# Ledger of designs, part 50: peptides against a protein of PDB entry 7RZF

Target 1, 358 residues: chain A of PDB entry 7RZF
Amino acid sequence: PFQEEHLKQLYKIVPIKDIRNLYVTFPIPDLQKYYKSNPGHYLGHLIGHEGPGSLLSELKSKGWVNTLVGGQKEGARGFMFFIINVDLTEEGLLHVEDIILHMFQYIQKLRAEGPQEWVFQECKDLNAVAFRFKDKERPRGYTSKIAGILHYYPLEEVLTAEYLLEEFRPDLIEMVLDKLRPENVRVAIVSKSFEGKTDRTEEWYGTQYKQEAIPDEVIKKWQNADLNGKFKLPTKNEFIPTNFEILPLEKEATPYPALIKDTAMSKLWFKQDDKFFLPKACLNFEFFSPFAYVDPLHCNMAYLYLELLKDSLNEYAYAAELAGLSYDLQNTIYGMYLSVKGYNDKQPILLKKIIEKM
Target 2, 358 residues: chain A of PDB entry 7RZF as posed
Amino acid sequence: PFQEEHLKQLYKIVPIKDIRNLYVTFPIPDLQKYYKSNPGHYLGHLIGHEGPGSLLSELKSKGWVNTLVGGQKEGARGFMFFIINVDLTEEGLLHVEDIILHMFQYIQKLRAEGPQEWVFQELKDLNAVAFRFKDKERPRGYTSKIAGILHYYPLEEVLTAEYLLEEFRPDLIEMVLDKLRPENVRVAIVSKSFEGKTDRTEEWYGTQYKQEAIPDEVIKKWQNADLNGKFKLPTKNEFIPTNFEILPLEKEATPYPALIKDTAMSKLWFKQDDKFFLPKANLNFEFFSPFAYVDPLHSNMAYLYLELLKDSLNEYAYAAELAGLSYDLQNTIYGMYLSVKGYNDKQPILLKKIIEKM

## One batch from the design tools (peptide; made by RFdiffusion4, then SolubleMPNN)

Design b1_p11_4_s4 (from b1_p11_4, 6 letters changed)
Fold by OpenDDE base, seed 1:
Structure b1_p11_4_s4 (fold): chain B 358 residues (1-358), chain A 11 residues (1-11)
Amino acid sequence: as target 1 above (358 residues)
Amino acid sequence: SSPFPPAPTLP
């Protein structure tokens, strides 16, 4: 267990690779026994969310952070860590204290809103989808993984325990949130900018680092983190599939796409899946415009249009990705190309949103 | 929010 002397510490670390990372680490109790409720996953889902009103969205808007990951990690025996890891920009490296302030503001927002059963249900549904359609792992690797997991889960549940959420435990969520406090923080900053500014060397790998106590004034600043009105809970993910029905193969199913609609303005080709038998579809749209590539001006306008369209769709991109949906938009010499892929159930919803933004 | 790649164990 980290004693008080190990808390409120800042580590400045020199990497071998040219990377800029911030690790904000909290010691937490061992949550393994709570696998049916998985409060660490709930918090990781929210803290690591990428949608509007998320921690990452705000930090990106300031140009300080590129990526954010939040969640639990195994620690020493009987202890875990909750870690918030961000990829820092050059500017973000100068604003680490403010980045961490925003982390605590978001955590304070989670405390103020309290545990949400609907968020737990979405995590449950997403995990159920991921489990149901998990690729068949190679038997040898799978057996070794299962053997390791058997130490933590009953044999009957070992196959599902990593994915199946069964119990909403708001008390456990609050318990973990109570550990995510400035007085319990360990901060590591990884940057080549610390080269020649370190005073210690790690014995095993020769990693150069400096250890400093975080000033009490900085800890107090983080303890007094106000509610930031920019932070909001995510909206419900409308893209989570609920229907997994696989339609029977038609008797007249062709091995190639068949032309099923031919009009002056559109051609539609269809191919039923005869190979994968998954509740997935690929929708591909080619749009033709005589103006798309007529001159350099029109070409640039078409490019800018797609960039603006992509930007306007960013609010849906993360939620769609979590639900196993993706889209792609490309300029072509004849116009534009749109692809929508993934679980077929909610593809019409995503497609509608794309078309409404066009 | 993919599960953490194994964060390098800081010493």
Scores: peptide ipSAE 0.008, ipTM 0.558, DockQ to the pose 0.209
Fold by OpenDDE base, seed 4:
Structure b1_p11_4_s4 (fold): chain B 358 residues (1-358), chain A 11 residues (1-11)
Amino acid sequence: as target 1 above (358 residues)
Amino acid sequence: SSPFPPAPTLP
């Protein structure tokens, strides 16, 4: 267990690769016994969220961060870590203190809102989907993985334990959230900008680093993190599939798409899945406009339109991705192409959202 | 236990 002397430390690390990363690490209790509630996953889901009002959304809007990952990581025996990891921009590297302040503001927002059962339910549902459609790993790899998991889970639960959430434990969420405090922080900044500014070498890999105590004034600044009105809990993910029914194969199923609608304004081809038997669909739309590429102006307007459309759809992209949906928008020489892929159940919802933004 | 955070396993 880290003693107090190991907390409130800043590590400046020189990478081999040209990367800029920030790791904000909190020692937490061993949560393995709480796998049925997985409070660390709940917090990781929220802290790592990418939707509107998320931590990432704000940090990205400032041009400081490209990506964010939040979650628990196994530690040594008897403790774990909760880690918030961000990919820093060059500008973000100059604003690490403020980035961490925003992290604590978001954490404070989570404290203020308290544990949300609906968020837990979404995590549960997402995990259930992931479990149900887990790609069959190669038998040897799967067996090895199961053997590893057996160290942590009963045999009866080993297949499901990684995925199935069963118990909403707000007390455990609050317990973990209480560990996410400035007084319990370890910060690591990874950047080549620290080259020649380090005084230590890591024994195992020869990584050059410098260790510094975080100033008490900075800790106090983070302790006094207020509620930032830009931070909001995510909205409910409307794209999570609930219907996984696979329709029977049609008797006249062709190996190729069949033309099922032919009108002056539209043609529709359909092919039923005869191979995978998954509750997934691929919807492809090609829109034809005689004006799309008639001249350079129209071409540029069509391009700009799609860029704006993509930007307007970013609010749904993450929620759709989490739910196993994706979309693609491309310019074509004839107009535009739209693709919607993934679980078929909520594709109409995503499609509607896309069309409403068009 | 090394007080050093394990080297970020580069993905």
Scores: peptide ipSAE 0.010, ipTM 0.534, DockQ to the pose 0.066; fails the geometry check
Fold by OpenDDE base, seed 2:
Structure b1_p11_4_s4 (fold): chain B 358 residues (1-358), chain A 11 residues (1-11)
Amino acid sequence: as target 1 above (358 residues)
Amino acid sequence: SSPFPPAPTLP
């Protein structure tokens, strides 16, 4: 276990590749025994959320961060880590202290709101979907993985334990949140900008780094992180599928798309899945407008319209993706193309939202 | 929550 001397440390690391990353790491207890509740996954889901009011949304709005990942990681025997990792912009590299302040503000928001059973239920449902529809892993890799997992889980649960959440444990969520404090932090900044400014070399890979104590004033600043009103819990994910019924093949099912509607304003082709038998669909829409490409002005207007539409849909993109839904919008010489793919159950909801923004 | 790529082993 890390002693006090190993906490509140800043590492400046020189990468081989031209990358800018920030790792904010907290030592946490070994949570393996709590796999049925998985409080680290709950917190990783919220801290790593990409929707409106998320940590990432705020950091992106400032131009400091491109991507964010939050979650637990295995450590040595008897402890784990909770890590928040961000991809830094050039500007973000100059604002690391403020980025970490925002992390602690978000963590403070999570403490203030307390554990939410509905969020746990969403995590449970998402994991259940992922488990049910996971692709066949390569046998060799799968066997080796299972052999490793047998050290942590009962044999009867080894296939499901990583995916199936069973117990909502708000006490364990709070326990982990209590470890996510500035006094427990280890910070690593990875940037080529530290080249020639390091004084140590890592033994295994020869990575150059500098270790510094984080100033007490900075720790205190993070300890006094207030509630930032921009941070909000995510809304309920309405795209999580609940119906996985596979309809029987119709007697008149064609091997090719059949024209099932023909009107002056619309044509509809349909093909039932006869191969995969998954509760998934692909909806493709082509919109025709005589004005889309009539001249350069209209072409640019059509492009701008689509970019604005895409931007307006960003609020749903992450939630849809988590739920196994995707959409695509493209300009065509005739107008626009829309594709909606994934689990069929909630596709109408996503489609409706897209149309309402159009 | 994508699994973290192996963070460089901090010493």
Scores: peptide ipSAE 0.007, ipTM 0.548, DockQ to the pose 0.150
Fold by OpenDDE base, seed 5:
Structure b1_p11_4_s4 (fold): chain B 358 residues (1-358), chain A 11 residues (1-11)
Amino acid sequence: as target 1 above (358 residues)
Amino acid sequence: SSPFPPAPTLP
């Protein structure tokens, strides 16, 4: 266990590469025995969420952060860490204290809302999908991984333990949330801006760093983090597939796309999957407009339209991605191209949302 | 595998 002297510390680290990162680390108990409930995954899902009202969404809106990752990490001595890691902008590097304040505001929001069983269920469903359709790993790598985890899981569960959530444990979620406090924080800032301002060298890699105590006034500021009205729990992920039925091959299935609809305004080609037998589809739409590239003005307007459309769809992008759905929008010389890919079950929902924004 | 880059071993 970290002693008090190891808590409330700030590390300024000089990287070899030109990177700007912030690591906010909390020591937590070993949660390995709670793999069936995985409270750290629950919290990582919410803290690392990228949808509207998320921590990342707000920090991006400020221009301070590009990416955010939240989750648990194993420690060397039967302890774990919960880490929030962000990629900092140049401006974000100047606002580290405020970024961390926002982290604690979001954590405070999670405390105020309490553990949500529906969020756990979504995590469970997402993991079940990921497990069911996991690509076949290389036997050697897989065997080595399994051998490693056999020390932690029963043999009968070793194949599923990393994926299958079984028990909603709000008590454990609250227990971990109680460890995510300013008094328990270790902060590392990684930036070349600290070059020539360090006083220590790490023994293993020769990394230059400076260690400082975080001022009590800063800790107090974070302890008094209020509810920020911009933070909201995510909405239910409507894109999570529930139907995985594979339709039988049609007797007249062609190895190539067949024209199944031909009208003055549209042509539709269809090809059934005859190789992979997955509950997935690829929907490709080409839109033709005589005005798309008629002149530079129209070309620029078509470009701007598509950028605005993409921006308007960002609210769904993350939830779709989590559920194994993706879309792509591109300008073409004839108009625009839309692709929707992933699990077939919820593609109509995503497609409808795209069309509603168009 | 948590895509956490190896957190710099905070000393």
Scores: peptide ipSAE 0.008, ipTM 0.550, DockQ to the pose 0.142

Design b1_p11_5_s1 (from b1_p11_5, 5 letters changed)
Fold by OpenDDE base, seed 2:
Structure b1_p11_5_s1 (fold): chain B 358 residues (1-358), chain A 11 residues (1-11)
Amino acid sequence: as target 1 above (358 residues)
Amino acid sequence: PKPWLPREVFL
């Protein structure tokens, strides 16, 4: 375990590539024995959430961060890390202390709300879907993976243990949250802006870095992180599929799309899946407007309309993606194209939300 | 790909 001398440290690292990254790392106990509850996954799901009221949404709104990932990582024997990693903008590089303050404000929000069984259930359901419909892994990669995880799981559970959550353990969630404190922090900032400002070189990769103690005043500032009213728990993910029924192949099923509706205002083609037998569908809509490309002004207005529509749908995009749904909106020379893809069960919900924003 | 930080920076 890290001693006090290893905590509250700042590393300024020079990358080979032009990248700006922040890593906020906390030593945590070895959670491997708690794989059935996986409290680190629960916290990673919330801290890494991209919906309204998330940590990422606030940091994006300030122009400081592009992407965020939260989760557990293996350490050495007997301990792990919880890491929050962000991609920094140029402006975000100047606001690292405030970014970390917002991380602690979000963590404080999670403490105040307490562990939510419904969030655990969503994680359980998402993992069950991912397990059930995982792509066929390459045999060599899969064998090596299984051989690696045999050290951590009973033989009977090895195939499922990484995916199946079984136990809601609020006590373990709180225990991990109690380790996510400023006194336990290790910060790494990766930027070319530290070139010529480093005093150490890492032995294995030749990475240039500087190590500094984080000032006690900064630690105190983070310890006094208040509740930020902009942070909220996510809403329930309404896009998580629950029905996986494969409809029987119709006797008259054609190998190509059949015209099943023909009207003055609409044509509908349908093809049943005869190959994959997955609970997935592709909905494709082409909308025709005589105004879409009549002149350059209308073309630009149609473009702007779709950009605004996409922006208005951002609140649903992440939740849909987590649930294995996606949409696409494109301008065409005749109007617009909409595609909705993924699990069929909740596609009508996503489609309704798209149409309500149009 | 996430930039690899040296193990020694994290360990």
Scores: peptide ipSAE 0.010, ipTM 0.560, DockQ to the pose 0.353
Fold by OpenDDE base, seed 3:
Structure b1_p11_5_s1 (fold): chain B 358 residues (1-358), chain A 11 residues (1-11)
Amino acid sequence: as target 1 above (358 residues)
Amino acid sequence: PKPWLPREVFL
């Protein structure tokens, strides 16, 4: 358990690799007994969200952060951590105080909105999908994992406890959110820019670091984090599959793609899955244009078009990915390639969004 | 959320 002397500390760490990372860590109670509600997962889902109005979206818009991860981490017995980790740009390394301010502004937004049952339901549904369609783990690894989990869960629940959410507990969400305060913060900045500026060496790996107390004025700035109007809760994820029906194998099903439509403007090939029997599909589109590769100018225009199209679709990409959908857009020597992959139920929605932006 | 890989955070 961290004592008060271990809180409000800044660690400047020299990495071996050329990396820039920020770790914002909060000690939290052991939440293991609350696995049915998993309040840390709820908060990690929101804080780690990548959609419009998210913490990451704003920090990216400022050019300070490339990636963000939020969530609970096991500690020793009787305590956990909540960690927000970001990959810093060179500019972001200069704005660490402001980045952390934005973290507290987002946390304050979560306090102001309160726990949302619909968000919990989405997490529940996503986890249920992930559990239902979980790939077979290697038996040895799986057995060892289950043996470890048996210390924490009833035998009847041990297979599901990590995935299946059962109880919406707004009280526990608020309890964890109440621990995400500046007075409880531990900050680590990892950057080569601290080389030659450290005064301590870690005993196990020889990692060079400097420890500093975070100034009280900085803590107060974070404590006074106001609502930032740029932060919004995510919209409902329209891509979460609900229909998992597997159509029977057609009598005329071929082991190879069959041409099912042939028109002046299009050819369509289809192959039914005869092996996996999953409610998934792969949609692949090749668009042919005589202009796409006619000269260097048109090639660059086609490239820029796809980059702009991808950028215009970024708002859906994360929500689709969470729901087990993905798309890919590539330039080809003949034009453009589009692929949509994943659960078939909501593929038409994603495809429609793509086409509407084209 | 990407699964938290235990990166060696020497904290």
Scores: peptide ipSAE 0.017, ipTM 0.616, DockQ to the pose 0.317
Fold by OpenDDE base, seed 4:
Structure b1_p11_5_s1 (fold): chain B 358 residues (1-358), chain A 11 residues (1-11)
Amino acid sequence: as target 1 above (358 residues)
Amino acid sequence: PKPWLPREVFL
């Protein structure tokens, strides 16, 4: 395990590529034995969440971060890491202390709310969906993967252990959350801006870096992270599919889309899936407006309208994506195109949300 | 302990 001398350290690293990354790393116990409850996945799901009131949402709103990933990573024997990784903007590189403060404010929010069984249930359901509908892996790659995970799981569980959550363990969630403290932090900043400012070289790749102790004042600022009222737990993901029924192929099923509705205001084509037999659908809508492309002003207004509509839908995009739903909105020379794709069960909910924002 | 350098920095 890392000793105290290895904690509260800042690494300034020079990359080969022009990248700006922040890694906030916490040594945690080995959680492998807790794979059935996977407390690190629970925390990674919340810390890595992209919805309203998330850590990423706040950091994006400030223009400091583009992407965020949170989760457990394997360490050496007998310990793991919990890592929060963000892609930094140029401005975010100047605000690393404040970014980390926001991380600790979000973590403090998680402590204040405590473990939520409904969040665990969503993770369980999402993993069950991912397992059920995983793509057919190539035999060689699959065999090699299975051979690797056989070191960690019983033979009878090896096919499912990565996906199936079985046990809600609030005690283990709290235990991991108690390791996510400023006194247990290791920070790495990756940026070309550290070129010529390093004093060490990594032995394996020759990577130049500088190691510094994080000042006690900075550690205290992070320890005193208050509850930021902008941080909220996510709302329940209403897009998680629960019905996976595949309807029987209709006797009159055509190999091409059939016109099933023809009116002055709408045409509807339908084709049943005859190949994949998945509980998935593709809904494609083309909207025709004589005003959309009548002149350059209307074209620009139609463009701006879709950009604003997309922005207004961002709150649902992440939850939909997690649930295996996607949407697309595009301008066309005749108006606009909307596509909704993925599991069919909750597509009407997503479609309703889109229409409510239109 | 060796400095934890993310592998992604070297790839």
Scores: peptide ipSAE 0.016, ipTM 0.602, DockQ to the pose 0.102
Fold by OpenDDE base, seed 5:
Structure b1_p11_5_s1 (fold): chain B 358 residues (1-358), chain A 11 residues (1-11)
Amino acid sequence: as target 1 above (358 residues)
Amino acid sequence: PKPWLPREVFL
């Protein structure tokens, strides 16, 4: 257990690689016994969310952060960590105090809203989908993993324990959220900019670092983090599949795509899956325009159009990705290519969103 | 949120 002297510490670390990272770490209780409710996953889901009104969206809008990861990590015996890790821009490296302030503002928003059962249900559904359609792991890795987790889970649950959420425990969510406070923080900044400014060397890897106490005034600023009106809980994920029915193979199923529609304006090819038997589809659309590649101006306009379209779809991209849907938009010499891939159930919803932005 | 799948952050 960290003593008080180990809290409110800032570590400036020199990496070997040219990376800029911020780690905001909180010691938390061991949550292993709460695997059925997994409150750390709930909080990681919200803090690490990438949709509109998320922590990442705001930090990206400031130009300070490229990526964000939030979640629990195993510690030593009897404790865990909750870690918020961000990839810093050069500008973000100058604004670390403000970045951490925004983290505490988002955490304060989570306190103000309280635990949401619908968010838990989405996590449950997403994990159920991930479990049901989990790719076959390599036997050696899988057996070693199972042997390791047998120490933590009942034998009957060992195959499912990592994926099955069963219990909504708002009390445990609040308990973990209460540990995410400035007085419990450990901050590590990883940047080559600290080269020649360190006074310690780590014994195991020879990593150069400097340890500093975070000033009480900075801790107080973070403790007084107000509600930032830019932070919002995510909306319900409309892309989560609920129907996993696999249609029977048609008697006339061809081993190659068959032309099922031929018109002056459109051709449609279809191939039923005869191999994988997954509730997944790949939709591929090629759009032809005689103007797409006629001259450099039209090429640049077509490029700009797709960049704007992609930007306008960013609000759905993350929610779709979480639900096992993806899209791709590319310029072609003939016009535009669109692909939609993943679980077939909600593909029409994503496709509609794309068309509405076109 | 990418859950902390341990990306081997080789520190």
Scores: peptide ipSAE 0.023, ipTM 0.626, DockQ to the pose 0.208; fails the geometry check

